# Peptides against a protein of PDB entry 5VZU, part 55

Target 1, 271 residues: chain A of PDB entry 5VZU
Amino acid sequence: GRTLEDIFHEHMQELILMKFIYTSQYDNCLTYRRIYLPPSRPDDLIKPGLFKGTYGSHGLEIVMLSFHGRRARGTKITGDPNIPAGQQTVEIDLRHRIQLPDLENQRNFNELSRIVLEVRERVRQEQQEGGHEAGEGRGRQGPRESQPSPAQPRAEAPSKGPDGTPGEDGGEPGDAVAAAEQPAQCGQGQPFVLPVGVSSRNEDYPRTCRMCFYGTGLIAGHGFTSPERTPGVFILFDEDRFGFVWLELKSFSLYSRVQATFRNADAPSPQ

## One batch from the design tools (peptide; made by RFdiffusion4, then SolubleMPNN)

Design b2_p13_5_s1 (from b2_p13_5, 5 letters changed)
Fold by OpenDDE base, seed 3:
Structure b2_p13_5_s1 (fold): chain B 271 residues (1-271), chain A 13 residues (1-13)
Amino acid sequence: as target 1 above (271 residues)
Amino acid sequence: APVLDAPLMIEEP
């Protein structure tokens, strides 16, 4: 029977061969597209831009991070044998913050799985409710046959006079309890550790995180076969580093900002 | 099953 090691070696040989075939075929038919950096907005969680990510056996990949209101997106700049360039490798829901447990409970993969799957179910419920409101609103536009209502003559409404006394109804100002936006504590980040059984290519990941969000990652077979979205956790470490925990795959990808300054990489202002 | 190559990290033995 094939051992786990035999399956692993066969898979790695196939990956290396596919990577070699792809890199060798590029010499004959390259389509060049200019990439522009997304414009930074004041409300962006961090500065958008290019990040280098570790994709396990695939090695180093380049991802563009961009912000789209309450969503963040990682777009592949480099392709691999499974997922081509231009695909959204990660989609982050900035409405759904994940609270990590204490450091002891962070080692428990089942606890992280519970937290992520509870958030996934909330996101699914919100999508179903929003889909129903959009469906019911379309049904009642029956064709308003514009029956030409006959022009009834404008009766001159008489000029009634002035005298209405101002009633001093002293309506008490209802205390609008301004939901105190908990000030984004620029405080000490939370201690961070990967759960037991989550593989990381490098053990040298940040041991402190600022915040986490629910997200989904894109996975596919060779040649972009059977593409699907898998649940995960976006971990913001700092201005230049984020991670993604691929929950179902029990893997962690670390992304670090490309520190290279690009001349003329800004999108041309729309004229 | 087709190994969906997400970042399959080699667990070194």
Scores: peptide ipSAE 0.025, ipTM 0.692, DockQ to the pose 0.024
Fold by OpenDDE base, seed 5:
Structure b2_p13_5_s1 (fold): chain B 271 residues (1-271), chain A 13 residues (1-13)
Amino acid sequence: as target 1 above (271 residues)
Amino acid sequence: APVLDAPLMIEEP
């Protein structure tokens, strides 16, 4: 029987060969696209920009991180055999923070899986509810044909009907226990470790994280076949590093800021 | 366990 190691070696060889074929085809048809760095906004979780990401056997890739309200997006600048350049490799919901357990429980993949899947279900419910409100709002604007109602005459009658007694029903104010939003301790890094069975290309990842969020990653077959979104965890380590745990794939991608200064890479100001 | 490198299609065996 083929060992798991044999399957990996063959898959890695296939990916290298595919990457070689794709890169060798560039000799005939290079499409150059100018990349603009997103402008930094005060409300951005970190400075947007280019990051070097690890994608296991695919190796080092370049991703643009950008912010779009309460969502973050990683866009592939480099493609691979599965996911082309320009695709959104990760989409992060900054509304849905993931709370990591203690270090002992962080090693348990099933605990992380439970936490992520519970958040995934909340996101689905919110999408269904928001879809119903958007659907009902469009149905009611049937054109009310203003039929001219004829002028029926003013009947006057004034009569003074009497003194209904005020019932004193003292409805106790139900204490709406405002679920105390625990202040997002934005300052203290939490100890971080990958769950057992989550693979990282390098064991050299930050052992402290600032915060985590629910997100989805894009996966596909070779040639971008059957593309789908898989649940995961965005991990902010610092201003220059983040990670993504691909839950179903049991893999971790580390992203580090490209420290190169780019001349003329600023987006043209919207005039 | 095989590092199912993202992005892979998990071919169910």
Scores: peptide ipSAE 0.024, ipTM 0.683, DockQ to the pose 0.028; fails the geometry check
Fold by OpenDDE base, seed 1:
Structure b2_p13_5_s1 (fold): chain B 271 residues (1-271), chain A 13 residues (1-13)
Amino acid sequence: as target 1 above (271 residues)
Amino acid sequence: APVLDAPLMIEEP
C-alpha cells in the first residue's frame, strides 16, 4: 500500500504543481483589493493583525486575525488550491474555552477529541435553543385595543398607623452554592504538547499556552469544492503566537505575528 | 475520496 509518507509526498507534489500553474498564469486579470488592518479594541484577546501560518502541505500562508465580539476570525490573505483568499480559514468561539488536561493526558488524542466534541455539542444545543426563542416572539402581537380605562379618583392618603414590631423571622439564607468561577488563572501558562498523531510542520511550537478555545476550521477540495467546517482548538500561546489544532485532520497550524509595519494600513475611521 | 484539504488532510491509509 502507499505509506502515509508516500501520500504526503504525492499531495505535496500536486500542491506545488498547482501553485506553479497559478503563478505562471500571467494573463489572468489580477484584481487587487486593499486590505485594512482591523482596529484594535481594549477587549481584544490579543492585538489583531497579520499572522503567518504554517499550513502543513500548503506551507506558509498569511492570515488576518480579527475580533468580532465573542468570536475571533482568521481570514486568508493568501489563498491556496483548496481555499481562496478572503475565506475564513478559522472561526473561534471565545465563549467556549477548552480546558486542556494535564501534560500526560494532553498526549492522548482521544481525550482532546472527547473534550472538543463535548464543546461542539454544547455549541450546537445553544444554537438550537436560540433559534426557537426567535420564532415564538413574533406571534402574539394581537392588536390590544386600548380600552380607555376610566380615571379612578384620587384616593386620599390614609393616616400613619402605628408601630407594628416586625418579627425577626430569621430565615436561614439558603446556601446558594455559588458555582465557584474557577478564577481564570490568567497569569500562569499551562504546559502544552501536541497529542500523539497530530502532525506539525515542525516541533518548534511553544510548549506553554495561555488559554484555548473551541473553533472551527474551513476545509475544501481543490477549487473550493464541498467546503465545510471541522472542529478544532484555538491555542493562544502569547501576544504574537497562536495555534490551531485541526481535530479531524490530526494537524496543527502555528501562526506567528507579522512584525512588518504597513503605512496607511489602518481602516479608515468611520466618518 | 476527494482530499478535503485543510492545511493537512493526511488521508488515513
Scores: peptide ipSAE 0.025, ipTM 0.690, DockQ to the pose 0.025
Fold by OpenDDE base, seed 4:
Structure b2_p13_5_s1 (fold): chain B 271 residues (1-271), chain A 13 residues (1-13)
Amino acid sequence: as target 1 above (271 residues)
Amino acid sequence: APVLDAPLMIEEP
């Protein structure tokens, strides 16, 4: 029987061969496109920009992180045999924060799966409800001919009546114990560990995270066949690092900011 | 099978 090592070796050889074929095809026609860095906004979760990610055996890929209101997007700058450049490799819903359990329960893949799938179901319900409101709005523009109904006269406002008395009823202020909203300590990262059975290229990932969000990743076969969105977790570690847990794939991708300063990479101001 | 390559759909053999 093939060992897991044999299967890994065969798959790595195939991917290297595919990369070689694709790279050799570029010698015939290189198209250059200028990339602009997205402008930073005050409400951006972190500074937008270029991140280097590790996608399994595919090695190092470049992703542009950008913010679009309550959504974040990872756009592939480098393509691979499965997902071409310019595709949204990850879409993050910043409305749906994932609360990770304690560190012990974070090792349980089924617990993470439950939490993510519950959020996925809420997102589906919100999409169905929003789809119904958009459907009903189109029907009612029948041409109401505006017949000018005549101006009926302003009847006068009668006056003054007086005095009613000041009853003092001193109802005791019930001590509503304001449950002190513990100030969301925006600064203290929670302990983070990958679930058992989630593969990472390196065990060297941040062991603390700031916050997590529901997201979807794009997966496909070779040549961008059967592209679909799989549920996952966006993990913000810090200003320069984020991760994505591919739930169905049981895989983790780590993304680190490209620290290079690009001169003249800012998008031209919309005049 | 070890899903070696997110965001790859590895065809199950």
Scores: peptide ipSAE 0.025, ipTM 0.686, DockQ to the pose 0.029

Design b2_p13_5_s2 (from b2_p13_5, 6 letters changed)
Fold by OpenDDE base, seed 5:
Structure b2_p13_5_s2 (fold): chain B 271 residues (1-271), chain A 13 residues (1-13)
Amino acid sequence: as target 1 above (271 residues)
Amino acid sequence: PPVLEAPRMIVEP
């Protein structure tokens, strides 16, 4: 059987060859698209912008981080053999915070997997419920055929409603204990370590994180074949660094802000 | 060894 090393070697050779083919074709036809930096909003988790990501064998990539209400998005600025430029490499659900365990239990991949899969099932349930509400709302606009009500006559008024005193059954409103949304303690970073068996290209990742969220990553075969969304964890380290744990792939990608100042990179103000 | 996990490849089994 092929060893994991053989598979990795063959895959690396293929990626190098594909990268060589793409880079050697730059002289043939380049389309230039202007990239605008997203405007910063006060409610943005961090400043939006360009981040450099490491994707193991794919090397260094550029991703645009942007915020869309309670969702964040990483859009590929650089393509690779699997995922072309302009695709959403990561989608983060800012409604679904991941609580990491202590450092000892963070080393356990199965514990992280359990936590992420429980959140994935909640997200699926919410999507099913929201799909039902949207489906039922469209069904009830049957055309009310306004049948013309014929003018039947004015019959009279008689008076006497008797005095039935139905009792005051004081049903105490059961206090729906609003599950106290533990205030997102934005302040204290927690110790962070990758689970055993999660690959990192570099061991030089931040050992403290601010918060984590459920997200999905885009995966595909070469040439963008069979594209799918895989579950993962978005890890906010600081204002300039975030990570993504690809759960099914057991890999970690680190993203660091591009500190370069770009002239005229701001999105045109909506006129 | 540099872990060459391509986090985007669906390795068909």
Scores: peptide ipSAE 0.032, ipTM 0.699, DockQ to the pose 0.032
Fold by OpenDDE base, seed 1:
Order: sequence, then C-alpha cells, then structure tokens
Structure b2_p13_5_s2 (fold): chain B 271 residues (1-271), chain A 13 residues (1-13)
Amino acid sequence: as target 1 above (271 residues)
Amino acid sequence: PPVLEAPRMIVEP
C-alpha cells in the first residue's frame, strides 16, 4: 500500500502541477473583480480586512475577515483547487467561546477534541430549538381566508354600573436579578501551544492567545467536490493575527493581516 | 505523520 508519505508527495506534486498548468496557459481568460473592505464597526472583535494564510502546497491564500453580529466570516479572495474564490472558508460563532485548558493539557488533542465537540453539540441543540420556534411561528400563518362572516347585528348590551372597589393587591416586585453581563473580560492573554499531532507549516506561531471561539471550516475535494463543514477553533492571537484549528484534519492555519493600505478600498456608501 | 498541508483537501484514503 502507499504510505501516508507517498500520498502526501503525490498530492503535493499534483497541486504544484495544477498551478503550473494553470499559470502556463497564456490563453486563460482572467476575470478581475474589485474587492471592497468591509466597514469597521465598534463591536467588531478586531478590525475587519484582508488576511494572508499560507498552506504549504496551496501557497499564499488571501481571506477577507468580516463581522456579522455574533458571527465572523472568512471569505476566500484567492481560490485553490478545492475551494473556489468567494466561498466562506470559515464561519465563527462569537457566542460560543472555547476555553483552552492549561498549557500542559493543551498538548492533549483529545482534550481539545472533547471541548470542541461539546460546544458543537450545544450549537446543534440551539439550532434545533430555534428551528422549532421558527417552525411553530410559521405554522400559524395558514392563509386566513377572510371568509366574510355575515354582519351579525350589534345587540346593545346594557351599561351596567361602576362599583370599583380597589383591591390592594400588593404584588411584591420580584427582584429581577439582572444577570450582570459579566463585562467581556478581554481575556488576559493565555499561553498557547498546538496539541500533539496537530500539524502546522512551521513552529512560528504566536505562543499566547487572547480568546478562542467555536467555528466551522469548509473542506472539499478537487473541483469543489463533496463540500462539507468541519468543526474547528478560531484562535484570536492579536489585532493582526488569528488561527484556525481544523479538528478533524488535525491541522492549523495561521492568518496574518495584510498591512498594505489600499486607497479607495472602502465600499461605496449606499446612496 | 505527513502534515496534510492543505487543511481544505479531503485526501481520499
């Protein structure tokens, strides 16, 4: 049988060959699209914008990070043989923080896997419950065919009198203990290490992270075949760097902000 | 184990 090393080398060779063929075709019709940077909002976890990721065989990738309420989105600006440009490579649920264990337990892949899968199950339950509420709400909008019920005559029911005895029902104001929104403790940076068996392109990743969130990544075969979402961890390192741990693939992707300032890259104001 | 450097690739076994 082929070794995992043989499969990896063949796959690397195929990706390099695909890129070489594509770039060597001078008759390729190139379509250019202008990219607009999303506007920054005060509630954005970090400034939205372009981030560069490096995936060994795929080389340099550009992803646009944007914020959509309690969700963050990584959109591919560059395509690869698996995932075309414009696809949402990562979706992050900013409601579902992941607490990393201590540095010793962070080396345990099974511990990270347990934590992520527990959060995935909560997300699934919330989606089912919210789907039931939305389903029950739509079921009652049966078309009220306004059958014109015939005008039954207004019987003048008589004006019986005023006896307003004031019942002093002293309803004690139940102290609605306002669940104090725990101030979003901008978590003090915690030591960070990849689990044993999670692959990175290099060991040059930040060894401290600010916070982590549950997310899903898009994976596919060549030509965008059998696209699926796999569970993962979004790791915010700082204002300019984030990572994604692909749990099932046991891989880590590091994304760094594109520091280039683009003139006129802001979305046109909606007229 | 070879680092499947392409986290978006389904390597068919």
Scores: peptide ipSAE 0.032, ipTM 0.691, DockQ to the pose 0.031; fails the geometry check
Fold by OpenDDE base, seed 4:
Structure b2_p13_5_s2 (fold): chain B 271 residues (1-271), chain A 13 residues (1-13)
Amino acid sequence: as target 1 above (271 residues)
Amino acid sequence: PPVLEAPRMIVEP
């Protein structure tokens, strides 16, 4: 049987060949579309903009990071054989923070998997409940014919009686030691390591992170076949770097800000 | 098993 390595090698050769054919075709109709940078908002987790990811044999990919209230979105600027340009490669739920364990437990993939899947289930429940409220709200606009139901007289049931015995039982105040929630030090990055068995195409990733959020990544076959959303973790390292852990794929993607100053790249103000 | 070389790529076996 083909080894896993043989299948990887064959797939790599095919992708290189596809890229070579595509780049060597002189008859390719190139369509250019202007991309506008998303406007920065004060509440944005970091400055929105272009980020670069390196995906091995596929080379350099560009993703636009944008913020949409309590959601962040990574939109592909560069397509690949699986996911075309303009698709949302990652969707981040900024309502659902992932608390990473200590550095020792961060090495345990099963612990990260548990934490992420528990958040996934909460997100699913919230979507089902919100779907029910939106469904019930449309059904109740039937014309309430205000039939005047006649006022039946409420009978005055009577006022019995007073007895007041004052049992003294002096229950000792159990000192509920309020476990002081250590104020989450919002400023200092926590130690970060990838779980064992998570592949990184770049071994040089930041060893500290600011915060993590639940998210989903888009995966598909060649030609955008069978596209699906897989659970993952968005990791904010700093103002210019974020990662995504693809949980089911046991892979990590690092994204770094494109430091190029774009002249006149600001979105036209919505008039 | 599908060889997922990149997180976006499902390689059918």
Scores: peptide ipSAE 0.031, ipTM 0.686, DockQ to the pose 0.028; fails the geometry check
Fold by OpenDDE base, seed 3:
Structure b2_p13_5_s2 (fold): chain B 271 residues (1-271), chain A 13 residues (1-13)
Amino acid sequence: as target 1 above (271 residues)
Amino acid sequence: PPVLEAPRMIVEP
């Protein structure tokens, strides 16, 4: 029978061979596209830009993090044997914050799984409700046959009536308790640990996180076969580091900002 | 299944 070690070695050989074949094929015809960094907005969770991920045997990958209202996206800048460049490797829903349990309960994978799947179900319900409103609104525009009702010119007169009684009814201003958006106290990070059975490349990840959000990651077979979105957790550690927990894969990916300053990387202003 | 170091691979069964 194949050992786990045999399967790992066979798979590593296939990945190395695939990487070699792709790299060698690129020498024949490369199309270069200029990539621009997204402009930073005041409401962006962190500065958008390039982040490096390390995926074990695949090596170094580059993703661009960008913000799109209440969504964040990780776009692949580098391709791999499974997912080509330009694909959205992660999509983050900034409306759906994940509250991690205490540090003891964070070691329980089933607890994290429960929390994520509950949020996934809420996201699914919101999408169904929004789909129904869009569906019902289109059904009632039966073609109004614009029967040309004849423009009868009825001109009649400007009657004056005057009476201005000022009803004083002092309706009490209902205190709309503006739910005080508790200013995100930028200072209190939560202790962070990976659940038992979640694989990381190394244990050298930040042990404190600022906040977490629901998201989905893109997975596929070799050659981008059977692409699907899997549920996960976006972990914001700091301004320069985020993680993604791939729930179904029981894997963790750490992304670190590319600190290189790029000249002329800003998008040209729309003329 | 072997934890293939790439979270993007569907391990075909």
Scores: peptide ipSAE 0.032, ipTM 0.710, DockQ to the pose 0.030

Design b2_p13_5_s3 (from b2_p13_5, 6 letters changed)
Fold by OpenDDE base, seed 4:
Structure b2_p13_5_s3 (fold): chain B 271 residues (1-271), chain A 13 residues (1-13)
Amino acid sequence: as target 1 above (271 residues)
Amino acid sequence: APVLEAPRMIELP
């Protein structure tokens, strides 16, 4: 049987060959499109902009991070053999924060999987409920002919009386041990480690993270065949770094801000 | 074992 190493080697060779073929085709129609940086908003989790991901054999990829209310989006600026440029490689639901367990339990892939899948089911339920409300709202514009319902008379139900006694029972004040809400240390990063069996192409990932959110990643075969959204975790490390854990693929992608200052890259203000 | 394909690759069957 092919070893895992053989399959990797064959796949690497194929990707190199595809890149070579594509770059050697001088007759390719190159289309250039100007990309504008998203405007920064006060409520943005971090400054939007260009991030670089290293995908080993796939090389350097560029993703635009943008914020859309309670959603964040990673849009591919560079295409690859699977997913063309302009596709949303990651979609992040900023309503659904993921709480990572302690560092010991973060090593357990099944624990992370459980947490993510529970959030996925909540997101699915919210989408089904919101879909029903949107469907029912269109049906009720039937003309309510206001037939005047006749005023049936208010029967005066009677004033029954007075008595019962003042029983004293002095039930002891049970000490409600106020579970001290540990103040959400909003400012200090929590310890972070990848689960066992999650592959990182970069062993040098941040060992602390600020926040995690539920998200979905786009996967596809070569030529964008059978595109699917898979569950994952967006990990905010700092202002310039985020990660994505692809749960089903047991892989981690690290993204780092492109530090280049782009002159005149701001989107023209919508007049 | 999941081939460490780029997290965007579906293993073709």
Scores: peptide ipSAE 0.034, ipTM 0.707, DockQ to the pose 0.029
Fold by OpenDDE base, seed 1:
Structure b2_p13_5_s3 (fold): chain B 271 residues (1-271), chain A 13 residues (1-13)
Amino acid sequence: as target 1 above (271 residues)
Amino acid sequence: APVLEAPRMIELP
C-alpha cells in the first residue's frame, strides 16, 4: 500500500507542477485587484494586516488578517490549487476562547479534539437559539389602529388608608450560580506544544502562547471542489505570530506578520 | 477515506 509519506510526496509534486504550469503561462488574462490594509481598531486582538503562512505541502501563502467585531478573518491573498485568492481561509470566533490543558495533556490529540468539539457544539446551539428569536419577533406588529382615547376627567386624589400588615414572604434567594467567567489572565503566556500526530512543516514554532480561540478553516479539492469548513484552533503567540490547528487534518499552520510597509495601502476614508 | 493530508486538500476519492 502507499504510505502516508508516499501520498504526501506525490501530492507535493502535483502542487509544484500545477504551480509551475500556471506561473509559466503568460497568456492568462491577469486581473489585478487593489488590496487595502484594514485600519487598526483599539479592540483588535492584534494589529490587522498581511501574514505569511507556512503550510505543509502548499508552501508559502499570504493571508490578510482582519477583525470584524467578535470574529477574526483570514482572507487568502495568494490562491492555491484548492482555494482561490479572495476566499476566507480561516474564521475565528473570538467569543469562544479555548483553554489549553497543561503541557503534558497538550500532547494528547484526543484531549484537544474533545475541547474543540465541545466548543463547536456550543457554537451550533447558540446559532440555533439565535435563529429562533429572529423568527418570533416579526409576527406581532399587527397595525394597532390608534383609536382616539377619549379625554376622561381628572378624578380627585383619595386619602391615605393606613394599616397593611407585613406579609413575611420568605422568598428563598435562588442561588444564581453566576458561572464566574474566570477573568482571562491576559498576562502570562502558557507553555505550548503541538499534540502528537499533528503535522507541522517546521518545528520552529513558538513554545508559548497567549490565547487560543475556536475557529473554522476552509478546505477544498483541486479547483475549489466540495468546499467545506472544518473545526480548528487559532493560537495567538504574539503580536506578529499566530497559528491554526486544523483538527480533522491533524495539521498546523504558522503565520508570521509581513513586516513590509506599503505606500497607499490604507483603505480610502469613506467619503 | 479522503486522505486529509494538507490543510486545504481534500483528496476526493
Scores: peptide ipSAE 0.042, ipTM 0.707, DockQ to the pose 0.027
Fold by OpenDDE base, seed 2:
Structure b2_p13_5_s3 (fold): chain B 271 residues (1-271), chain A 13 residues (1-13)
Amino acid sequence: as target 1 above (271 residues)
Amino acid sequence: APVLEAPRMIELP
């Protein structure tokens, strides 16, 4: 049987060969595509733009972060051996916040897995229900002939009266101490740590995060074979940093804003 | 387990 070491060596050899092929092709033909920065909107979670990510053996990747109502998207600017440039590497559902447990329970991968899979099931149910409403709403616009319902005048008045008195009982109002819902302090970061067994290329990641959301990441074999979406967690650290936990792959990717100022990189105004 | 060094790699069977 192939050892884990044999599989690792074969994979590394294939990655080196693919990287060599891509580099040697630059002598023949390069296709350049202009990239436009997405416009910033007031309701955007952070300023959209270019982020530098680090993905294991692939090294350095550039991703464009953009906002689309209640969804965020990471679009690959750089291709890799698995996923070409222009693909949506991550899709984030801003409707489904992930609540991280306390710092002790954040070390438990099974706890994070439970939380993410529960949210995944809710997202799946909402997609099924929304598909039914969109199907049913098209069928019932039969022409409701507006038959003028006649103004029937029905009148009358009466009367009756009387009785009945009782009775006292003065049950004491038990002080339901309304547990003051501490207003979720939307501005204070929470302590953050990766679960045990989640690999990070760099242990120098932010130890505090603002908020987390459910999302999916795109994975594929070499040459974009068998592409699929896996569940994960988008972690907003600050205005310039976010992470993604790949749940099934037990890996973490850190993204940092590209601080370069781009001239003439704004999308042309739609004329 | 092979260290999935590439968070984008599917282990092909």
Scores: peptide ipSAE 0.054, ipTM 0.732, DockQ to the pose 0.029
Fold by OpenDDE base, seed 5:
Parts: structure tokens; C-alpha cells; sequence
Structure b2_p13_5_s3 (fold): chain B 271 residues (1-271), chain A 13 residues (1-13)
């Protein structure tokens, strides 16, 4: 059997070769595309923009973070051997906050896995229910052929006024226990540690996070083969840093804001 | 052990 070291060595050689091929092709054919920074909105979780991410063996990548209502999106600016540029590396559901356990239980990968998989199942149920409502709404617009109702005559049927007093059945208002939306205490950072067995290229990640959300990451084989979405956790550390835990891959990616000021990078104002 | 940090790779079986 191949050892984990053999698989790692083979994989690293392939990544180096692919990186060499891609970089060598730049001398022959470069397509330049202008990148616009998304406009900042007041309701954005953090300022949108460019982030530098670390993907272990893939090295340094650039991702554009943008906000789309109750979703956040990381779009690859740099491609890698698996996922080309322009793909959505991460999709974050800002509706589904993940509450991390205490610091001791955060070390347990199975506990994080349980929490994420429970949220994934809720997201699937919501998608199925929303799919049914959209399906039923389209079926009822059968064209009612307006058959011309023939003019039946006005019979003058008379006035009888029986006085039936139906009783005051005082139906008690069932207290709809408004599920107390625990106010998102946006202010207090919680202690953060990676679960045991989650790989991080650097142990130098923030040890406090503001909030976490359910998300999915895009994974694929080399050459973008069999692309799929895998469940994960978006971790907001601060205004300039976020992470993503790839649950199935047991990997962590750290993203840090690119602090460079770009001239003329603003999206054209909608004329 | 070198951590197989292939955060993008589906190991096809």
C-alpha cells in the first residue's frame, strides 16, 4: 500500500508540476481581466474585498469576499490545480449561525461535526420546503376558459331574517412562544481553537472569534474534475480575518485582508 | 507525518 508519505510526495510533485505548467503558460498567453471591488454596504458583516488565503500545499491564494443579502461568497481570484479562478471557493449562509461549544469541547472534532451536520440538515429541509412552495404555485395557473354563463333570470327570493345568536366561544389565544432570537451578541469574542485532527498550515491563527456561520466549500480533483460542495464553518475573527474549516477534509484555511489600496478598483457606479 | 493538506482534493477512491 502507498504510505501517507508516498501519497503526500506524489501529490506535492503533481502540484509543483501543475504550478510550473500554469506559470510557464503566463509567458505565452496572459488574459488580463479587471477586478472590481464590491461596494461596501452598511449591512455587510465586514467590509467586502480581497483576502489572501492559505490552502496548505496550494500555498497563497487570493479570494474576493462579497455579500449577497443573507449569503456571503468567496470567489477565487487565483486558480489552483483543482479549482480555477472565478469559482466560488466558499458560500456562507449568514442565516445559519454556528454556536461553538466551550474551549474543551471545541477540541473534539466529532462535536463540531455534529453541530455542522445538524445545520446542514436544517438547510436541506428549508430547501425542500421552499422547492415545494415554488412548485405548487406554478401548477394552479391553468387557463380558466371563461365559459359564457347564460343569463339566468333574477328571481326575487324574499327577506327572511332569522335572529340566530351564535355563542361567544372565547377561544383562548394560544401563546405563540416567540422563540427568543437570542440577540446576536456581536460584541464579545469567544475563545477559539481548532479541533484535534484539523490540519492548519500555521498554528498561528486567531485564538478568539466573533461568530461562526454554516457554509460550503468547493472541492474538486485535479483539472476541476467531479466538483462538489463540502460542508464547513466560516469563522469571523475580526474585520480583516476570517477562516474556513473544511469539515470532511479536516482542514483549516485562514484568510487575511489585503491591505493594499487599489486605485480605480471601485465598481462602476450604476449609471 | 507531513499533513496531507489537500484542502481541495477529492481523493477519488
Amino acid sequence: as target 1 above (271 residues)
Amino acid sequence: APVLEAPRMIELP
Scores: peptide ipSAE 0.051, ipTM 0.719, DockQ to the pose 0.030

